Peptides against a protein of PDB entry 7UQJ. Designs and how they scored, part 81

Target 1, 160 residues: chain A of PDB entry 7UQJ
Amino acid sequence: PELYQNFNITPPRGVLFHGPPGTGKTLMARALAASCSSDERKITFFMRKGADILSKWVGEAERQLRLLFEEAKKHQPSIIFFDEIDGLAPVRSSKQEQIHASIVSTLLALMDGMDNRGQVIVIGATNRPDAVDPALRRPGRFDREFYFPLPDVKARFKIL

## One batch from the design tools (peptide; aimed at target 1 K56)

Design b2_p22_6_s2 (made by RFdiffusion4, then SolubleMPNN; from b2_p22_6, 11 letters changed)
Fold by OpenDDE base, seed 1:
Structure b2_p22_6_s2 (fold): chain B 160 residues (1-160), chain C 160 residues (1-160), chain D 160 residues (1-160), chain A 22 residues (1-22)
Amino acid sequence: as target 1 above (160 residues)
Amino acid sequence: as target 1 above (160 residues)
Amino acid sequence: as target 1 above (160 residues)
Amino acid sequence: KIAELYPEEFAYLMELARWAAS
């Protein structure tokens, strides 16, 4: 908070991790969660899968998103990590129109409704950034993107 | 690619990784992709989950498979990794007959339609090889199988 | 097995791993399986996801659970790891009443039906222990719980 | 290990997290 307040910079609300599957998006989110948990300031880490929110909560997905953001706010500072966010927020032009449109609109509203002073970071991971609704990739939402390329041979030896 | 060309050996189109969950099938597929990527030749790695293709793309799963194979061909050399392929291609005798039959037939056709000269490797991972349609386990498809045993204590220390 | 027999201690049937997503629950379950496998005694590791059992086996989920427990018993000593068990066994008060109730009742019966002398350990992993049916968290079922905090920076360097 | 692969991204995320905690 303090550093961004001093420079009148609005901190990013959301970071989109994108790249080929297996490149460490989920691992990075975990590593972030791990590193942010200091003895003095525990960051609460929430992870959800886009497909799980849709499939586990048919007709309740919007409510589950709201509850997730409320819980994250209650336990701030917090990180919400959406794995496979393309499963939650497919491009509106995808023929799965009705159910996905309401969920995307809810997620948009939840991200927009976060106070800029709020201590909730949202990370989305996808293998298909172009399959994520572009409305989520705008300023005030997922406004930072990190590309996770395939690890090179040297990178492999660091992960394996 | 090159090594197989020099010996007039038709490279396997598909490799089935099977074994208990957690044995490193996904990690091995990633490691393979990383090892085959040189500075001069980046291998594109596609990963999909069998269940995701079915659940995320109800009525569009066949189209998504086609698009995946087209994209993999466009970005060759490439690896397509199907995680949990038993979710995509259950044995035809399983009572989920109609929807799965069309997807399996599409995957069979896509694997058969790969040019033997194409630089696309397909890796399927399953915990249940016997739950994969045996038609996929034939020559020209998933014609190589690698068993991933539970890592012994020594193997654990190499992965963890 | 042997250690518990010598002390007349009923071994726990089920262990619930809970904590923020990405805290290494799946990794720990794999590590446990690997550590318990000696050259003389191979432990068979079964992994299923709660959401996969529901989604892949609509109308057959109970049968798939039964088959899983039978297979685990056949291949004892064994570990059954349910990843995202809150997807399989949501709290009964959740409005997804009918389908989940039958699956939960089946899982309860399977866990209750395990002979206390059987060499099958069940591990459930969840990010939401409060979303797991409390009937599963009773003695003779998931009667041990391990909290996976976000790894501190030091713990991260041990896992990554 | 992942932080060593993506040091800039990890540093940014750590800064963002410190900001959020702060």
Scores: peptide ipSAE 0.101, ipTM 0.325, DockQ to the pose 0.410
OpenDDE base, seeds 2, 3, 4, 5: peptide ipSAE 0.078, 0.098, 0.097, 0.104; ipTM 0.298, 0.332, 0.304, 0.361; seeds 3, 4, 5 fail the geometry check

Design b2_p22_6_s3 (made by RFdiffusion4, then SolubleMPNN; from b2_p22_6, 10 letters changed)
Fold by OpenDDE base, seed 5:
Structure b2_p22_6_s3 (fold): chain B 160 residues (1-160), chain C 160 residues (1-160), chain D 160 residues (1-160), chain A 22 residues (1-22)
Amino acid sequence: as target 1 above (160 residues)
Amino acid sequence: as target 1 above (160 residues)
Amino acid sequence: as target 1 above (160 residues)
Amino acid sequence: KIAELYPEEFAYLMEMARWAAS
């Protein structure tokens, strides 16, 4: 807050982690959640998989997203991590347009509806950034993208 | 190789990584593949998702498993990483028994057929170890299990 | 360099800065160049505008890009900053396809041809990320994207 | 370890988190 509030920089509402599978996207989100939960300032970490939101909540995915954002707001400061977000908000393909469009629209509205003062960070992770609806990759949503490259030999030693 | 050969420990044919999602299972597998690949000895890393093997290859999953193991053997030393292996080899549920039983039996046979001298390591990752067929968790298959705990506050300092 | 070299993380070949005009993209690139330049290790900063490359070097833009990358490699560690990169590599529009396609292809080849050991970072800045050819936004190119939100009044004072 | 792999990203995320927590 202080840094971004002091700079009056609208904090990024969302960060998109993208890169090959197993490059540490989910681990980074957890490490962040872990590091941010100090004894004095516990960040509440909400983790969801995009595919699970669609598969478990057929017809209720929008409501579950709303509830998730409400819960995150209630327990702020919070991080919402969407793993495999391409499973939740794919680029509109003609065959599944109606269901996905509604979920995307809901997620867009929820991200847009986050007050700039809200202590809620949204992190999306994907192996397929091009499969994520471009509307989510716009300013005020997932406006920052971090590529997670394959760990080379030396990155291994730091993961070890 | 050397370490396991020096200790007369039958190299584990398979290692099961289990624990909550985003605890670094996939990253560890990649880090392992990475760490074991020197300039002199590149490890070939084969990654498959359990659900993808079932969904992409309806009726050909068994053949694809065989081809994968053959390719891994051809390119040894190699690591085969099955992410979400519970999606490939679930505990026999009555409704999907026939298809899953065949895939499980194929995977069992492939793991059993790995000559102890083969430089092929199989890593399975799951969030639901109890959903993995117990036959896969027996000696000579996924005979070593590593739990990936949620990073606690102290693990945060080690992820930091 | 040291950090990415020490970690054997393939340093991002390119970072895309995007956001509204006057959000400090150019300033951040300069600050990065300044911060990474120690007395012992001066980073050479190459700045070009996308529109200037097209307008000044009609028919020579590709050669100028090659020369720029060669010079950056010669003077490594270096940062190449392309301001207004959407002017250099627009999404293929039918009317200007031939000239832009060649420049884009050249830039792609140059970014792909950067050896992972090269201490050359490429930063692109745009106000219109959707106007940048998606081929440039792929892994091994501009694989990291940073949104620069509008500095509110106080952020302007710290950029000032 | 992941923070060491991606120190800039982690620092940025920590700053975002500090921002969120402020």
Scores: peptide ipSAE 0.123, ipTM 0.394, DockQ to the pose 0.412; fails the geometry check
OpenDDE base, seeds 1, 2, 3, 4: peptide ipSAE 0.118, 0.105, 0.117, 0.117; ipTM 0.335, 0.311, 0.341, 0.366; seeds 1, 2, 3, 4 fail the geometry check

Design b2_p22_6_s4 (made by RFdiffusion4, then SolubleMPNN; from b2_p22_6, 11 letters changed)
Fold by OpenDDE base, seed 2:
Structure b2_p22_6_s4 (fold): chain B 160 residues (1-160), chain C 160 residues (1-160), chain D 160 residues (1-160), chain A 22 residues (1-22)
Amino acid sequence: as target 1 above (160 residues)
Amino acid sequence: as target 1 above (160 residues)
Amino acid sequence: as target 1 above (160 residues)
Amino acid sequence: KIAELYPEEWAYLMELVRWAAS
């Protein structure tokens, strides 16, 4: 809050972590979850995989998303981390359009329905930001993006 | 490289990164590769997924491993990073024993065939070190193991 | 340690991680500490913030640095990570010269006093390498530097 | 560790968290 409040930057509702596999997206989210659970201010961390939401909950994915957001809202402040969010909200392709469109629509509505003061942060991680529905990457949704690059030669020393 | 030489730690041929998903195993491997590269000494980083080697290279997995190690040797100093190495070298279970046994055997032979002075480092990342064939976790192979813990409250200060 | 020895990189006494905020400097230091710890050889990781050393330890900063280095030496192999080291060792400006000069002088002496074979690695992280006293950036001190660029598409490969 | 790889991102996330917790 302090850095962003001091800059009059409205905190995003969502942050998209994007970059190649094994660039620390999920680690960042977990580190964030760990940092948020101080002894005085325990942030609840919810982790879901995009593909798991689709695969385990065919026809119930929307309900599971709603329940997740309700639970996150109940346990404010909270972080919802969607790993592999491109698996949850792929760019609209015609064949699986209806099922994916409803899930994406539900996620959009859930993100839009969160109050701007809401103590729920949504983090999406993807290896393919261009495979994420552009509607999710708009203001009020995943309105911040962090690219997690492949460590190149110079930064490899910076992760070791 | 420099940080580690000061510790008089004999470089393993292989380092096993293990810990829960999203704890930065792949990130660390990539960071190692970048940190070890200077402008004068470029480290070549090879990344492979364990499951991809098995699934894409059915019957060619041994050849692909050999080619990978030859290419890594040709491009010394180099890092070979096996992401999800438990997918490449699962603990021997009876049913898929033969295919897995030959791939594991090939990987063992390739790691054993590297001179201790070779500028090829092999990094394996797994979420389940106990799911990695114990033969890979022996001296001269993955003889060093690094646990990537979940960032807990105490580890926050270690991961933040 | 091991990954770095294979690359014949002479370990610096100190490594300066520099680059914009959010580029992974602190993560690298901790990842190094974790990666250097085996079950048999636990690396002790000491983290300090530059500004915290100055602010919390007014008049005791030199003593705290000495104690830190002594403790690091006692717990070899060890990593000392100075986050925001530009806060600890700012470029000498006239007004706060004396206090900063003594702290910088102490840090210099402590780094110089470490044997090249000492299993103590010092990592400094800064967003402003040019704000770090050039005396710290000399051989035998922070003699290796790693730039953590702002994660643009190309530069982010250099942070992971 | 990841906060250190992405300190700006981490700072941002920590600010989001502080904002969320405020």
Scores: peptide ipSAE 0.198, ipTM 0.431, DockQ to the pose 0.362; fails the geometry check
OpenDDE base, seeds 1, 3, 4, 5: peptide ipSAE 0.182, 0.193, 0.183, 0.164; ipTM 0.366, 0.418, 0.403, 0.396; seeds 1, 3, 4, 5 fail the geometry check

Design b2_p22_7 (made by RFdiffusion4)
Pose (drawn by RFdiffusion4):
Structure b2_p22_7 (pose): chain A 160 residues (1-160), chain B 160 residues (1-160), chain C 160 residues (1-160), chain P 22 residues (1-22)
Amino acid sequence: as target 1 above (160 residues)
Amino acid sequence: as target 1 above (160 residues)
Amino acid sequence: as target 1 above (160 residues)
Amino acid sequence: SVHDAWDWLEDTYENEEWYSFS
């Protein structure tokens, strides 16, 4: 931590895995979760699949998002993996419903809002990165974007 | 106040921050929230978003908005910041649920019935200005619109 | 009435001010209410909004609307003004609440209950006319309309 | 820690060692 405090830098805490299907995005997230539970320093892994938070009550989806990010604040070494984040956070449109744009706006305010979110890494895997809201693809929330390509020759040899 | 009486004008009590992502809107709101809590005279900063307003009960979201504006009038030198205000106050539509048009109508009524002395300032950042209701963007509600652009060279030099 | 009842031209049951925002619709009703700054029993003016009638309870909104209309009949020559009538009478659909739908179901029955010797005129204002319920725009309701456009050059000169 | 887990994520991605995963 003194290395990051030596400068006035904050570490990048957001990655967006994107690429074709079957290229290793969830596998890499699974290996990172298995490695986080065996280094004996508790890095808590929060697994979220698509629009797991959708509810038929008004304001319960944004409440579940606020609770997920707050339980992430309770245990500082915590990680949030959003599998298929293009179904949870689509591009905000006026044509579609307000529950979607309201979830996207809550996610924007919880990732880089007025309050600091803590040591919470946020990972999102998607096959459609341009179905993710563009305000979610900037530094401070999904700083990095790892493109997982279809493997080349050496990589296919290594896989096989 | 005598200058604002000499000329028969009312000081603007509403600002709408708007601009591309990562251009300084939450940063300015955070710097103003830190400047509200330093000096000999105290300005009270009220931070809100769509999650701690939207409720599942009938007449509870507009009651929370009214409690916010009454509590800000009580602590009279005050700032109310609504982040991602297009999620809180979208363009009113009949093809949407009634809670969003009812929030926009309550917000219009509470802004038209403020102190009328420049005591409660309402600041909103929408990232997208078209998504917010045009009735809120007219002078009398959100008087000023600050466009936070992508920085040019001298601005990028100063930021770096 | 001694003059205008000679010719059998009936006064309107419902007149609708509609136009873009900031075009002076609330000013016309405020100026007609200052033309009610005259002596009593003539042109009693009631200033209501699409809010402050609708409540948490199930009967106070319709009971209060029936009482407002009964007080309007009590003082014979009277005007009821509903500012932001899309807040009181939105479009009934299957994303609509039950309390607003019953407010529309009572406002329609009260406008059809108003007699032919027109002593109560209901003026209503909106910035979005095709967001008020279609039933109040049928004959015997809000049928005469006043469009309030943005000003032209001479009109902007007079305003400045 | 959270920093070591982030380093491990970057190194595994740059070294292409995630192709060898089962």

Design b2_p22_7_s1 (made by RFdiffusion4, then SolubleMPNN; from b2_p22_7, 12 letters changed)
Fold by OpenDDE base, seed 2:
Structure b2_p22_7_s1 (fold): chain B 160 residues (1-160), chain C 160 residues (1-160), chain D 160 residues (1-160), chain A 22 residues (1-22)
Amino acid sequence: as target 1 above (160 residues)
Amino acid sequence: as target 1 above (160 residues)
Amino acid sequence: as target 1 above (160 residues)
Amino acid sequence: SILDALQWLEDMLASREWLSLK
């Protein structure tokens, strides 16, 4: 609170982890959740796959997203991790089914509706950041982006 | 640079990651190194175990520390990660061998000799922060401490 | 349960986490333990270092392994996490001390003696999967392997 | 920068009181 108040920094509501598959996005999200959990303050970690939300809950995906955010709020401090968020929130195309547009709109509304003081962090992970609807990447949503490039075989971890 | 300049915040030269074993200290240090690496600006990550510096380089540990810091400066921006730093820099006790005291003194001098503008960050990780020489925990050295609690056994990762 | 029943898949008794040091093997094991713990069903997490079992319990290492497995059974559902399992169960070499061979044999027997229905999962972590005795990597033991690649050094968290 | 990432981490952690930064 205080640090954000003093610097007028809007606390990040959403963080986008992007980069090639196997770059540790999911691992990092779990690690952050684990690191932020203490004996005194348990973080509840919710994990969803974007494609699963679309495919498993055809016609109920919006409701499932709402329920997820409600559960995350009930169990705050919490992290909602969306793996493959590009599967949930693909770029709005003219060919995008109205259903997909509605799900994206629901996610946008849920992220916008998060209180700045809410102890819910949303982490989206994608291998295709350009496939994520730009509306999600705006301030107050996934406003921080973390690139997870491929281990440049050359990034010298000199483990001397 | 600019963020620290504007807020009169002395950029941390050293960060102490402390917490129980397997809480992600090493992972976080690697992840930070990774995260700060770009295609344009590669961060060089140096990893050392404190106990290894003592045991493998008996009589040369000071020289190896100096060489490590010199290499890190040559390859800046860089992170020096000391895993098990309590093994390198145990609390100065009356029973501490002169060798250990000299190594600690060398590390102190190397940290103090880091330019504030230096693109070398030192991360120390320990399971026993109280076993780290308090002289290392002073401003301009390991002046920031990050607690890595055990992922609370009750942290409900609801992988729904 | 059901997934294993339907496919006649022997539930993995042991999981080998392998990959470079500081890739989050231990953290993932802890996170898994935490994730599988509910308020209703707490998982007991046992952690041992392979090297510690050998060095601290010279002559009693076998007994300590037996006690560990017994405690894990008493506190099931449980996870036994062996960090640095290559330190406990190095590849059988002609130069392998008889003591090490006996400890490995004890671990093999303990893993084989786990009931298929037992709610005890054994996770071994190693930085050197090829240094783990192949006998441990057989079906019914550490029969699942998870590679923990280096978190990509490139992972540029573009904090936009 | 590394410092920005550390600061972000610090800010994120501090803002949520998830870790006691001592």
Scores: peptide ipSAE 0.019, ipTM 0.451, DockQ to the pose 0.111
OpenDDE base, seeds 1, 3, 4, 5: peptide ipSAE 0.016, 0.023, 0.008, 0.000; ipTM 0.257, 0.519, 0.254, 0.253; seeds 1, 3 fail the geometry check

Design b2_p22_7_s2 (made by RFdiffusion4, then SolubleMPNN; from b2_p22_7, 11 letters changed)
Fold by OpenDDE base, seed 3:
Structure b2_p22_7_s2 (fold): chain B 160 residues (1-160), chain C 160 residues (1-160), chain D 160 residues (1-160), chain A 22 residues (1-22)
Amino acid sequence: as target 1 above (160 residues)
Amino acid sequence: as target 1 above (160 residues)
Amino acid sequence: as target 1 above (160 residues)
Amino acid sequence: SILDALDWLERFLESREWLSLK
């Protein structure tokens, strides 16, 4: 907390992990959550899929997002990991566009409404960073972007 | 090279991954190796087990370590991953203590002998960080430590 | 090749990576592909999702699986990675059960039909190993299972 | 902290991008 306050650096509320499928975005998010947890300070890791927000939470997606952020806040320090966050991007159908726009708007509001004390970090993972609404990629939201390149196929793992 | 020089950040020559069994240390090391490799820049990942260094390389462990570091240097950028590096720690038996001390001394010398420009990172993984010789945990060796805790069973993975 | 021949160890034709979402199954598969690739010996990495086999390959799934295995054989050494392979498991609807059973049967036949000398490894990833047809988990198919535990939430990353 | 780990991850990934771009 204090270190970010001293540098006037708005602690990143959100981090976008982007890169091809299977580059370790989800693993890294979990590893970060793991890494930042201690015996004294447990980080609660919440995981959701963008597609699940659309499909499982039809008509309640906004409420479930609110509850997720409230629960993350209640169990802070917390990481909320959205896998396939580009799945919240409007599919090219007009009726779904409104639902998607509402969900994205709710997520924007929730990220904007987070206290700057940075005890809740949101990590979004996508294979298509350009499909993520640019509004989510602004400061105070997913303001850091981490590229996960393909592991080089030419890495000689000599497991000798 | 240049980026590490500019920040006066001694690139970690060694990273210690520590935490209970099954916490993803080996996975993370492989993920890091994979992740650092690109189509243009292959990271060579060398994997050894501490127990294998003692058991398979009996009487040749020092030579095999030297060859490993030379091969890693030859194939740089490289990651040398020592799984179960606490297996290099002296088991409390006096005769094995000398063999262990020799191997640890060799590893220390190899880590110390790495050029600061060397694109070789050593990752040690252990379940028992306190069993790792403190000399290995000094700056210029395993100077960064990453704990891999047990998922605290009380970290409510509410996968709701 | 030779190392597997010398130990009379039938090279695993299939490896099941199982564990909670985001434990690095896909990353490990890519890391393995990357790792086993050298400048002299490139491993071709094929990636498919179980859900895509059902949804995108409707009515052609069996043919597409055959083509995938033929292409993998043509480009051997190869890894075929099936992400979310439990998505090939029958969803409890009777009409879909027949389609799923046909696809699983095709995959079984393709795995069984791989020559023991074939440099094609199949990796299946699932979050639900118990949802994977036990027939796929038999010797000569996904005969090795690797558990990907949750990275442990208590990790103090002291980045010194 | 999560932020320190993120900062490390950022530097690590940047080192990868730098490793991939050269």
Scores: peptide ipSAE 0.029, ipTM 0.452, DockQ to the pose 0.108
OpenDDE base, seeds 1, 2, 4, 5: peptide ipSAE 0.027, 0.029, 0.030, 0.009; ipTM 0.422, 0.457, 0.524, 0.405; seeds 1, 2, 4, 5 fail the geometry check

Design b2_p22_7_s3 (made by RFdiffusion4, then SolubleMPNN; from b2_p22_7, 12 letters changed)
Fold by OpenDDE base, seed 4:
Structure b2_p22_7_s3 (fold): chain B 160 residues (1-160), chain C 160 residues (1-160), chain D 160 residues (1-160), chain A 22 residues (1-22)
Amino acid sequence: as target 1 above (160 residues)
Amino acid sequence: as target 1 above (160 residues)
Amino acid sequence: as target 1 above (160 residues)
Amino acid sequence: SVLDALKWLYDTLESREHLLLK
């Protein structure tokens, strides 16, 4: 509350970082976590990959998401960063779609269940915002979207 | 010329960026590409994900790697950035190991086949350098390794 | 040697990273430090904030700058990164202008006093290149400027 | 600072929220 109040920024519950690969989404999330950490107030940074949530947590993904949010709440103020959050959407099977729907529904419930006063920010990063479930992009979830452009080729050469 | 001579930095053909996720490996590769591009000398930046090489290019991965290196050579000076290069190693099937071995062998051959005078730099990024095939980490390939540490908490606060 | 010779890149003593906040300047500096560190040749990365040089080192800023450059020289090859280097310029008092002029003059002298063979690179980052003392932007100092654009609106959403 | 970058990012996004809704 307080730090975002000091910036007159309504603290987003969820921030979607979207845009092409290698534009610094993950880095920005870490830099945010670092920047919001003072000597007095350390922000705990949790990072997960969307693809890892599906592949490593097969059958336990919901439980691991719950544990992640509980741990983030326990160690608040916290940032939960989901890298490649579009990777939570399985590409090619009806069974995978059901697993995805369940994992996404769990994530939705966890984001909705975060009290407004919780010092937990969720950052999702994706290269494909349109591949992120629209339900995640609603108010109270990933309600702020940040486009990380490719430094325009013209802008790249102006950087040099 | 002079400072890199003074640094005794033999220009690597291949540079491995390794370190924890979200430490800016991909951003660094892009920024290196940007920073080496002058108004007179535009560096062409090619980016691929290791996992995409396996998943999207099933049966064509070798051809796509060859095309990538040919295109990079055609548009030299060039940087080829492989994000998540450890994702070229499939985890758990003998068939996947054979496909991996073939893709890695193709990448090795392409890196070895780059003329020393080729204005093509290959950058690999991984969170798990030990999961990268040791053959890729040999001289003339990814012979330079750059550790992207988690900004140490002390370094974070000194950055912040 | 050869690739940088092929790129005709005269290695800068000082590189100014400039552009709007959150464009990855600080990250780029860290990643450059990481990317220039091999197993054989570790680059020592020193980081300071311009505002901290004024605020924390009141009355000792010159001495601390000297110590920083001496330590960087001792631990060469080294990168000295000045984040928010425009923050060395005080906004609002004649006394602060004098202190700024003294600190900037010390920084100029330290950058000029680096032997051409010194394996120390200075990177300055600013959101306001026009607020950086023009004397710092001269040859042999921050003689290379890298504009970190706001990723053009079309480009930004492609990076995110 | 990254906070200023965040603030700037946030201010830039708030100023461009009208572009995100299109």
Scores: peptide ipSAE 0.011, ipTM 0.363, DockQ to the pose 0.063; fails the geometry check
OpenDDE base, seeds 1, 2, 3, 5: peptide ipSAE 0.007, 0.007, 0.005, 0.005; ipTM 0.248, 0.357, 0.386, 0.378; seeds 1, 2, 3, 5 fail the geometry check

